# Designs tried in a protein design run: peptides against a protein of PDB entry 1IK9. Part 174

Target 1, 211 residues: chain A of PDB entry 1IK9
Amino acid sequence: MERKISRIHLVSEPSITHFLQVSWEKTLESGFVITLTDGHSAWTGTVSESEISQEADDMAMEKGKYVGELRKALLSGAGPADVYTFNFSKESCYFFFEKNLKDVSFRLGSFNLEKVENPAEVIRELICYCLDTIAENQAKNEHLQKENERLLRDWNDVQGRFEKCVSAKEALETDLYKRFILVLNEKKTKIRSLHNKLLNAAQEREKDIKQ
Target 2, 207 residues: chain A of PDB entry 1IK9 as posed
Amino acid sequence: MERKISRIHLVSEPSITHFLQVSWEKTLESGFVITLTDGHSAWTGTVSESEISQEADDMAMEKGKYVGELRKALLSADVYTFNFSKESAYFFFEKNLKDVSFRLGSFNLEKVENPAEVIRELIAYALDTIAENQAKNEHLQKENERLLRDWNDVQGRFEKAVSAKEALETDLYKRFILVLNEKKTKIRSLHNKLLNAAQEREKDIKQ
Target 3, 195 residues: chain B of PDB entry 1IK9 as posed
Amino acid sequence: MERKISRIHLVSEPSITHFLQVSWEKTLESGFVITLTDGHSAWTGTVSESEISQEADDMAMEKGKYVGELRKALLSVYTFNFSKESAYFFFEKNLKDVSFRLGSFNLEKVENPAEVIRELIAYALDTIAENQAKNEHLQKENERLLRDWNDVQGRFEKAVSAKEALETDLYKRFILVLNEKKTKIRSLHNKLLNA

## One batch from the design tools (peptide; made by RFdiffusion4, then SolubleMPNN)

Design b2_p21_8_s2 (from b2_p21_8, 11 letters changed)
Fold by OpenDDE base, seed 4:
Structure b2_p21_8_s2 (fold): chain B 211 residues (1-211), chain C 211 residues (1-211), chain A 21 residues (1-21)
Amino acid sequence: as target 1 above (211 residues)
Amino acid sequence: as target 1 above (211 residues)
Amino acid sequence: MEEIKELEEEFKKKEEEFKKE
């Protein structure tokens, strides 16, 4: 089961932060349980897949698109864009929410809730879920931090090896060329010496033929 | 101001999860505000640095050690080790907690709390803090995840460059050697040819002298 | 690093052989 708790503001009670808990299995499309609380009272309702389908049909909206809007309204909380307005009557236990576009507001959904007899249990469970989520997220953060530190060390090690390889390559090239030039120059000197000896021998032979 | 919320169990009400909020500035040693709630009622008390010092003295414990125990008791929550036992009387508003060692239990601290007139505000604020903490931790997790992905890419890039550098070094070395050998062999062949010409010239001269 | 040292040693050997010839 998946769960999301969001802070919302009711049109009727804008000064009192309410909390909207939505719980579902696998997908919100399959239905969900909605719980509303003000920290004193709680109200709960179950929304079935059939009700979601009916609301989509009543809106003349494709079900997947409607569920996408439900997800944004109910799970994203009050995003910084006041795109969704929440209404609740404690007397009728009628909850409804609207999507506010620049020029058009329309009802996105409406649900009948029931007042919870023991709101303290619901509130305690909600706080427990929050604390458990914090602990899980902290453990994930610590893991990711340790992994980041490992990856940074590994990067530094490879970088250092790479720099050494580059330097070693350049040094080797330079050394090889220097050695090559030295040996080549020795061989060139020997060739020149042998040519001079051949020239001298030819000149001596030409002198010996001329007597 | 720093804050920690912990789940605790009272000896008098072990079936009802309570929440212990502790708020302090910089260090717990400077004093703190403690809030207890069961999701319906709330109780709050302020503990001063002087009271902490007095409790340490009454226990004949060094203040830093005592504060260390307070931190473990009040901020670590119910760690899996039931090392700390919490007691609260709703009638007297007297809160006390004990450290349970294998053979010895001793009172670690005792505080007078006051019943909060509007517990719903305290509970709402507590839930808000939890949700804000979740959001902050999620943002940190997303950041660390993105950084991990970046570091992994950077590592792969450097590793790939390193491998290319190694291969390029080996290829260059091999090419330089091949070229060197070719040129050297040409020069050696030329030297051998010149030596043979010198030997032939010397033999011809020796024939001409005998002739 | 070891591979680089091995290559340097092989080069030195080949260079010495080429000087003797």
Scores: peptide ipSAE 0.023, ipTM 0.828, DockQ to the pose 0.079; fails the geometry check
Fold by OpenDDE base, seed 5:
Structure b2_p21_8_s2 (fold): chain B 211 residues (1-211), chain C 211 residues (1-211), chain A 21 residues (1-21)
Amino acid sequence: as target 1 above (211 residues)
Amino acid sequence: as target 1 above (211 residues)
Amino acid sequence: MEEIKELEEEFKKKEEEFKKE
């Protein structure tokens, strides 16, 4: 079962924050339970898949689009743009909400709720769910923070090894060249020495032929 | 101002979860506001720094140790070990709690609370705080997740560069040695050729002298 | 990668200079 709690403002009581809980199985399309509370009283209703389908048909809206609008209205709370307006009559227990666009407002949905006999139990369970959600999110935060610290250490370690590899490559190149030059210069000196000995031997032979 | 909400069980009403809110400025030692609720009624009390000091003295406990025990009792809720027992009289509005050790139980603290006239407002504000905390923690989780993904990409990039650097170093060493051997072999061949020419010239000179 | 290419080009230049002496 999935659950979302949001704060809303009712047109009839704009100074009193209300809380809207929606609970469902897998998808909102399959139906949901809606609970409204003001911190003193609570009201609950069940909306079936057939009622959702009927409401979509009555609105001449494609069901997937209608469910998408229900999700935005009922699960996001009153966003800062007042895109959704919520109405509730405590006398009739009739809950309805409208989508407000720039040039058009239309009723999106309506539900009959029932007054809960023991609202304190509903409120306690709601607070428990909030505290559990806080604890779960805090544990996830601590885990993600530890992973961030691990990944940062691992990055620094590989970066340091990379820098050492670059420096070692440059040092290797420089060392190999120095050794190469030394050996080549020795061989060049030996070639020059042998060439000079050959020239001297040739000059002495030319002197011996000339008596 | 810092705030912590926890669930507790009262000895007098063990079947009804109560919520304990503690709010303070900077440190619990400077005093705090305590609020108790059952989802229908609420009770509030203010505990001053002087009352905390007096309670520590009456217990013959070092103040820092006492504040440490207050923090564990009032901010952690009933941990799974039932280390702290909470008591409240709705008639006297007297709240007290005990620390339970294996062989000894002792009263840790006691406070006079006052019944709140409008508990619904306190409950609504408490739920609002929970929802705000959930939203803040969710935003932190999303941020940490994005940072984890960034750090993982950065790690993979540096790791790939490091592996290429290692391979390039080995390839460079191999290539330099191959080139070096080629040039050295050419110089060795030239030295051998010059040495043979010198030997032949010496042998011809020895023939001319014997002649 | 660019630094490796620059090093390879410097190496090639030094090798050509060393073949000319």
Scores: peptide ipSAE 0.023, ipTM 0.828, DockQ to the pose 0.079; fails the geometry check
Fold by OpenDDE base, seed 1:
Structure b2_p21_8_s2 (fold): chain B 211 residues (1-211), chain C 211 residues (1-211), chain A 21 residues (1-21)
Amino acid sequence: as target 1 above (211 residues)
Amino acid sequence: as target 1 above (211 residues)
Amino acid sequence: MEEIKELEEEFKKKEEEFKKE
């Protein structure tokens, strides 16, 4: 089961933060349970898949688009101020919400809620869920932090090896050329020496012909 | 101000999860505010630095060690089961807690709490703090996740460059040796040719002398 | 590091062969 708790402000009680819990299985489209609390009282209602489909039809909205609007209204909490307006009557237990656009306001949905007999149990469970979520997110953050530290070490190690490889390549090239030049110079000296011997032998032969 | 909320079980009401909020400035040693709630009622007390010091003295415990035990009892939540036992009387508003060791149980501290007149406000604020903490931890988690993905990409990029550098070093070495051998062989051939010319010139000179 | 050291040793061996030729 998926769950989201958000803060909302009711038009009737704008000074008192209310909490809206929505619980669903896999997708919001399959239906959901909505719970409202002010920290003293709680109200719960169940919305079926058929009710969601009927509300989409009544609005002349494609079901996927309608469910997308429900998700924004009911799961995003206090999104950007004033886009969604929430209304609840504690007397009638009627909950409805509107989407406010620049030039158009429309009712997005309405639900009949029932007052919970034991609101303390609902509130305790809600706080437990928040504390569990905090613990899970902390464990995930600690894991990601350790992984970041590992990846940073691994990156520094490979970067250092790469820099050493570049330097070693340049050093090797320079050393090879130096050694090559030495051996070539020895062979060039030997060629020059042999050429001089040939010139001397030719000059001696020319002297021997001239007696 | 620092704050921690934890779940505790009272000896008097073990079936009902209670929430213990502790709030302090910088260090628990400087004093703290303790709030207990069952999701319907709330009780609050203030513990001063002088009371903490007096309790440490009464226990014949070093103050830093005592504050360390307070931190474990009051901030760790349901730590390993049964190490800390919590007691509260709603009638007397007397809260006390014990540390249970294998062979020794002792009272670690006690506080007189006052019943909060508006528990709904305390509960709403507690839920708001939980939701804020969830949002902060989620933002941190998303940041760490993006950083992990960046570090992994950067690692792969450097690793790939390193492998290319190693391969390029080996290829360069092989190419330089091949070129070196070719040039040396040309010089060796020229030396052999010059030696043969010297031998022929010497043989011709010997023929001219015999002639 | 080991791979670079192996390459340096192979290079040294090839250089010694090249001096004998």
Scores: peptide ipSAE 0.021, ipTM 0.828, DockQ to the pose 0.073; fails the geometry check
Fold by OpenDDE base, seed 2:
Structure b2_p21_8_s2 (fold): chain B 211 residues (1-211), chain C 211 residues (1-211), chain A 21 residues (1-21)
Amino acid sequence: as target 1 above (211 residues)
Amino acid sequence: as target 1 above (211 residues)
Amino acid sequence: MEEIKELEEEFKKKEEEFKKE
């Protein structure tokens, strides 16, 4: 089961933050349970997949698009722009919400809720879920932080080794060339010396023939 | 201001999760505000630095150690071992807690609370704080996740470059050796050829002198 | 780094062999 709690403001009570809890299985499309609370009273309703499909049809909206709009309205919380207006009557227990566009506002959905007999239990459970979520997120954060620190150390180690390898390659190449040049020059000198000895021997022979 | 909310169980109401909020400035030693709620009613009290010091003195405990015990009792939540027992009377509004050790239980602290007139406001604010904390922790987790993915990519890239650098170094060394051997062997062959020519010339000269 | 040192030592050995011939 997935769950999201968001803050909303009701048109009827704009000074009192309300909390909208939505719980669903796998996809919001399959239906959901909605719970509204003001921190004293709570109201709950169940929305079926058939009701979602009917609302989409009544709106002449493609179901996937409609569910996408429901997800934005019910799960995102009130974004900074009051794109969604929430209405609830405590008398009728009727909840409805509108999408406010520049040129058109339209009702996105409506739900009949029922007043919870023991709102304190719902509120306690909601707070428990929030605290559990905080603890889980904190544990994930601590894990990711440790992993980040590990990866950073490992990156620095490999980077340092890589830089040393590059430098060592360049140094090796330079050293090898220097050594090779020395040995090659020695051999070239010996070749030149032997050529000179051969030339001298040939000149002496030419002198000996000329008597 | 720092704040921590924890779940506690009262000895008087073990089936009803209560929430203990503690708020303080910088250090718990400087004093704190404590709020208790059952999701319907709320009670608040203020504990001053002087009261903390007096409680430490009354216990004959070093203040730093006492504050350390307060921190464990009030901020950690009930750890898995019921090391701390919480008591509250709704009639007297007296809150006290005991530390349960193997051989000794002792009262760690006590506070007079006052019933909040509008508990719904306290509960709403508590839920708001939880939701804000969830959002902040989620944002941190998303950031750390992206950073870890970046670091992992960067590590793989450097590791791959390092491996290529090592291989390229070995290949370069091998290639330079092969090339050097070829050139050196050519020079050695030329030296041997020139020596043979010199020996032949000397032998011919010795023949010409004997002739 | 150890592999690099080993390669350098092998190179030095081969260079000495080439000087003796």
Scores: peptide ipSAE 0.023, ipTM 0.829, DockQ to the pose 0.077; fails the geometry check

Design b2_p21_8_s3 (from b2_p21_8, 8 letters changed)
Fold by OpenDDE base, seed 3:
Structure b2_p21_8_s3 (fold): chain B 211 residues (1-211), chain C 211 residues (1-211), chain A 21 residues (1-21)
Amino acid sequence: as target 1 above (211 residues)
Amino acid sequence: as target 1 above (211 residues)
Amino acid sequence: SEEIKKLEEEFEKKEKEFLEE
């Protein structure tokens, strides 16, 4: 089961922060449970997949687009631009919300909620979920931090080995060329010496023929 | 101001999860505010630095050690081993907690709490703090995840460059040796050819002398 | 690397054999 809690402001009670909890299985389209609380009272309603489909049809909106608007309204809270306005009557337990655009405001959805007999239990469970979520997120943060520190060390180690490999390649090339030049120079000297010996032998033979 | 919320179980109400909020400035030693709630009622008390010092003296415990025990008791909640036991009387508003060891249980501290007139406001503020903490931790998690993905890419890029550098070094060495051997063999062939010419010239001279 | 050092030693050995020849 997935769950999201958001802060909302009711048009009827703008000075009191309310909390909107939505819980669902896999997708919001399959239906959801909505819970509203002011920290003293709580109200809950269940919305079926058939009701979501009917509301989309009544609005002449494609179901996937309607569910996309429900997600933005109910799971994000009112964004800073008050794009979604929430209304609730404690007397009728009727909850409805509107989408406000520049030229058009329209009702996006409505739910009948039932007053919870033991609101303290709902509030305690809501706080427990928040504390569990904090603990899970902290453990994930600590894990990711340790992994970042490991990856940074591993990167520095490979970078240092790479720089040493580049330098060692340049040094090897230079050393091999120096050795090659030395051996070539020795062989050139031997060739020159042998040519001089041949010239001397030819000159001696020419002297021996001339007697 | 630093703040921690934990779940606790009261000996008097073991079936109802209570929430213990502690708030302080920089260090718990400088004093703190303690708030207890069951999701319906709330109670608050202030503990001064002088009261903490007096309780440490009354226990014959070094102040830093006593504050270290307060941190474990009040900020961690009861660990899974029930090392800390919490007691509260709603009638007297007296809160006390004990440390349980194998051979000794002792009272660690006690506070007089005052019943909050508007518990809903305290509960709403507590939920707001939890939601803000969740949002901050989520943003930090997303940042660390993106940084991990970057570091992993950078590591793979350097590793691939390093492997190419190693292979290129081995290839360069092999190529330089092949070129060197070819040039050396040409010089050896020239030296051998010159030696044969010298031998032939010497043999011709020896024939000319015998002739 | 130890492998490069071995190749350098083999080169020096072949160079020496070539010079003695």
Scores: peptide ipSAE 0.020, ipTM 0.818, DockQ to the pose 0.082; fails the geometry check
Fold by OpenDDE base, seed 2:
Structure b2_p21_8_s3 (fold): chain B 211 residues (1-211), chain C 211 residues (1-211), chain A 21 residues (1-21)
Amino acid sequence: as target 1 above (211 residues)
Amino acid sequence: as target 1 above (211 residues)
Amino acid sequence: SEEIKKLEEEFEKKEKEFLEE
């Protein structure tokens, strides 16, 4: 089961933050349980997959698009743009919400809720879920922080080895060329010396032929 | 201002999770505000630095150690070991807690609380704080996740460059040696050829002298 | 580093053998 809690403002009570909890199995499309609270009273309703399908059909909206709009309205919290208006009657327990666009306002959905007999239990469970979520997110953050520190160390170690490898390659190339030049120059000197000895021997022979 | 919310069990109501909020400025030692709620009623009290100092003195405990025990009791939540027992009288609004060790149980602190007139406002603010903390922790988690993915890519890139550098160094060394050997062998062959020519010239001269 | 040093030692050895030949 998945759950999302968001804060909303009701048109009827704009000074009091309300909390909207939505819980669902795998996908919001399969239906959901909605719980509303003002921190003293609570109201709950179940929305079935058939009701979602019927609302999509009544709106002449494609079901996937409709569920996408429901997800934005009910799960995102009131985004910075007051695009979604929430209404609730404590007398009728009727909850409805509208999408306000520039040129068109339309009702996106409506739900019949029931007043919870023991709102304190619902509120305690909601606070427990928030505290559990905080603890889970903290543990995940601590793990990710340790992994980041590990990955940064590992990167620095490989980077340092890479820089040493580059420098060692350049040094090796330079050293090998220097050694090679020394040995080649020695052999070139020996070749020159032998050529000079041959030239001298040929010149002496030419002198000996000329008596 | 810092804040911590924890769930506790009261000895008087072991079936109902209570929430203990502690808020303080910089250090718990400077005093704190304690708020208790059961999701329907709320109680608040202020504990001054002087009261903390007096309680430490009355217990004959070093103040830093006492504050360390307060921090464990009031801010950690009920850890898995029921080392801390919480008591609250709704009639007297007297809150006290005990530390239960193997051989010694002792009262760690006691506070007079006042019943909040509008508990719904306190509960709403507490839920708001939980939701804000969740949002902050989620944003931090998403940032850390992106940094982990970046660091892992950067590590893989440097590792791949390092492996290529190692292979390129070995290949360079091998290639330089092969080239060196080829050129040296050519020079050695030339030296041998020149020596043979000198030997032949010397032998011809020795023949010419014997004629 | 150790592989580099080993390759340098092999080079010095081959260079020496080549100079003695």
Scores: peptide ipSAE 0.019, ipTM 0.819, DockQ to the pose 0.083; fails the geometry check
Fold by OpenDDE base, seed 1:
Structure b2_p21_8_s3 (fold): chain B 211 residues (1-211), chain C 211 residues (1-211), chain A 21 residues (1-21)
Amino acid sequence: as target 1 above (211 residues)
Amino acid sequence: as target 1 above (211 residues)
Amino acid sequence: SEEIKKLEEEFEKKEKEFLEE
């Protein structure tokens, strides 16, 4: 089961933060359980896949788009732009929510809730879920932090090896050239010496022909 | 102000999860506010720095060690090994906790709490704090995940450049040696040719002298 | 990499200069 808790403000009680819990199996489209609490009382309702389909049809909205709007309304809380307005009557237990656009507001959905007899149990379980989520997210963050520190070390190690490899390549190239020049110059000097000996031998032979 | 919420079990109500909120300024040693709730009722007490010091003295415990034990008891919740036992009387509002060691249990501290008149406000604020903590931790998680993915890409890029640098160094060394051998062999051939010409010239001169 | 190619080109140039000398 998946769950999301969001804070909402009711039109009837704008000064009292309410909490909207939505619980579902795999997908919100297959139906969900909604729980509303003010930290003292709780109300729960079940929404079936058939009710979601009927609401989409009544709105003449494509089901996937409708479920997408339900997800934004019910799972995000009222985002910073009061795009969704929540209404609840404690007397009738009727919950409805509207989407407020610039020029048009429309009812997105409605649910009949039932007052929970033991709200303290629902509230305790909700707080437990929040604490479990905090603990899980902290463990994930600690793991990612350790992995980031590992990756940073590994990056620095490879970078340092790469820089050493570049420097070693340049040094090797320079050393090879220096050695090459030395050996070639020795060979050039030997060639010059041999040419001079040949020239001298030719000049001596020309002198020997001239007696 | 720093805050930690933990789940605890009371000896008097072991089947009902309670929540222990501890709030402090910078350090727990300077005093703290403790709030207990069962999701319906709430109780709050303030513990001063002087009370913490007195409790440490009464226990004949070094203050830093005592504060370290308070931190474990009050901020971690009952860890998996029921090392800390919590007791609360709703009638007297007396809260006390014990450390259970293998052969010795001792009272670690006690607080007089007061019943909160509006527990719903405390519970709502506690849930808000949990939701804010979840949102902050999720944002940190997403940031760390993106940084992890960045560091992994950067590592792969440097690793690939390093491997190319190693291969290029080996290739350059091999190519340099091949070219060097070719040029040296040409010069050796020229030297041999010049030596043969000198030998021939010397042999011709020796013939001319015999002639 | 472009750096490796540049080093190879510099090497070929120095080799050519050394062969012409």
Scores: peptide ipSAE 0.018, ipTM 0.819, DockQ to the pose 0.078; fails the geometry check
Fold by OpenDDE base, seed 5:
Structure b2_p21_8_s3 (fold): chain B 211 residues (1-211), chain C 211 residues (1-211), chain A 21 residues (1-21)
Amino acid sequence: as target 1 above (211 residues)
Amino acid sequence: as target 1 above (211 residues)
Amino acid sequence: SEEIKKLEEEFEKKEKEFLEE
């Protein structure tokens, strides 16, 4: 079961915050339970999938689009106050809400609610849900914080190994070049020595021919 | 101002969850406001720093240790239910709580509360605080999740660069060796050729002397 | 460090083999 609690302001009672709880199974389209409370009284209604479909048809709106509008109105929390207007009559227990566009307001939905006999139980359960949600979110945040600290350590370790590898590559290249230059210079010296011996032998032979 | 809401069970009403709100400035030692609610009624009391000090003295407990026990009792939420026992009389508005040790229970603190005239306002404000806390924790969670995803990308990028650097080092070493072997073999061939020319010149000179 | 040391040992070995040929 999914649940969302939002703060709303009723047109009839703009000075007091009301809380709108919506509860559903998997999708809002399958129907939902709506609960309204002012912290003293509570009102609950069940909206069926058939009622949602009928409201969409009555509005000449595609069902998925209509459910999308319900989700925005009832689950977004108080979005910028001016888009959705909530109305509730404590006398009739009739709840309705309007979408306000630039030049047109239209009724998005309406529900018959029933006054709860024991509103304290509904309010206690609502507070329990809020406290459980806070505890779950705190545990998730502590876990994510520890994971972020782990990832940062792992990043620093790999970065340090990478920098050492770059430096070791440059050092190895430099050392290889120095060693090979030394060996090549020895071979060049040996070639020069052998050339000089060959020149001397040729000069001695030319002297022996000239007696 | 700091605030903590906890669920408690009262010995007098074990079947209904109560909520204990504690509010304070910076430290619990400086005094706090305690609010108890059952979702229908609310009771509030202010505990001064002097009252906390007096209770610590009456208990023959060091103030920091006493405040530490208050924090565990009043702010830990319902820890394992057996450590702290909460009592409240709706008639006297007297709240007291006990710490249960293996063989000894002792009164940890007591407060005179006052019944709130408009409990709905207290309950609404409490729910508002819970909803605000949920929203803040969700925003922190989303931020930490995005940071986690960033750190994981950055780690993968550095790891991939490190692996390329290792492979490039091995490839460079192998290429350098191959190039130097080629150059050295050319020099060895030139030395062998010069030695053979020297031997031939010496043999010709020995023939010219025998002739 | 161990990979560098292995590469240095392999280098010294190849250098020695090349000087003995």
Scores: peptide ipSAE 0.019, ipTM 0.818, DockQ to the pose 0.089; fails the geometry check

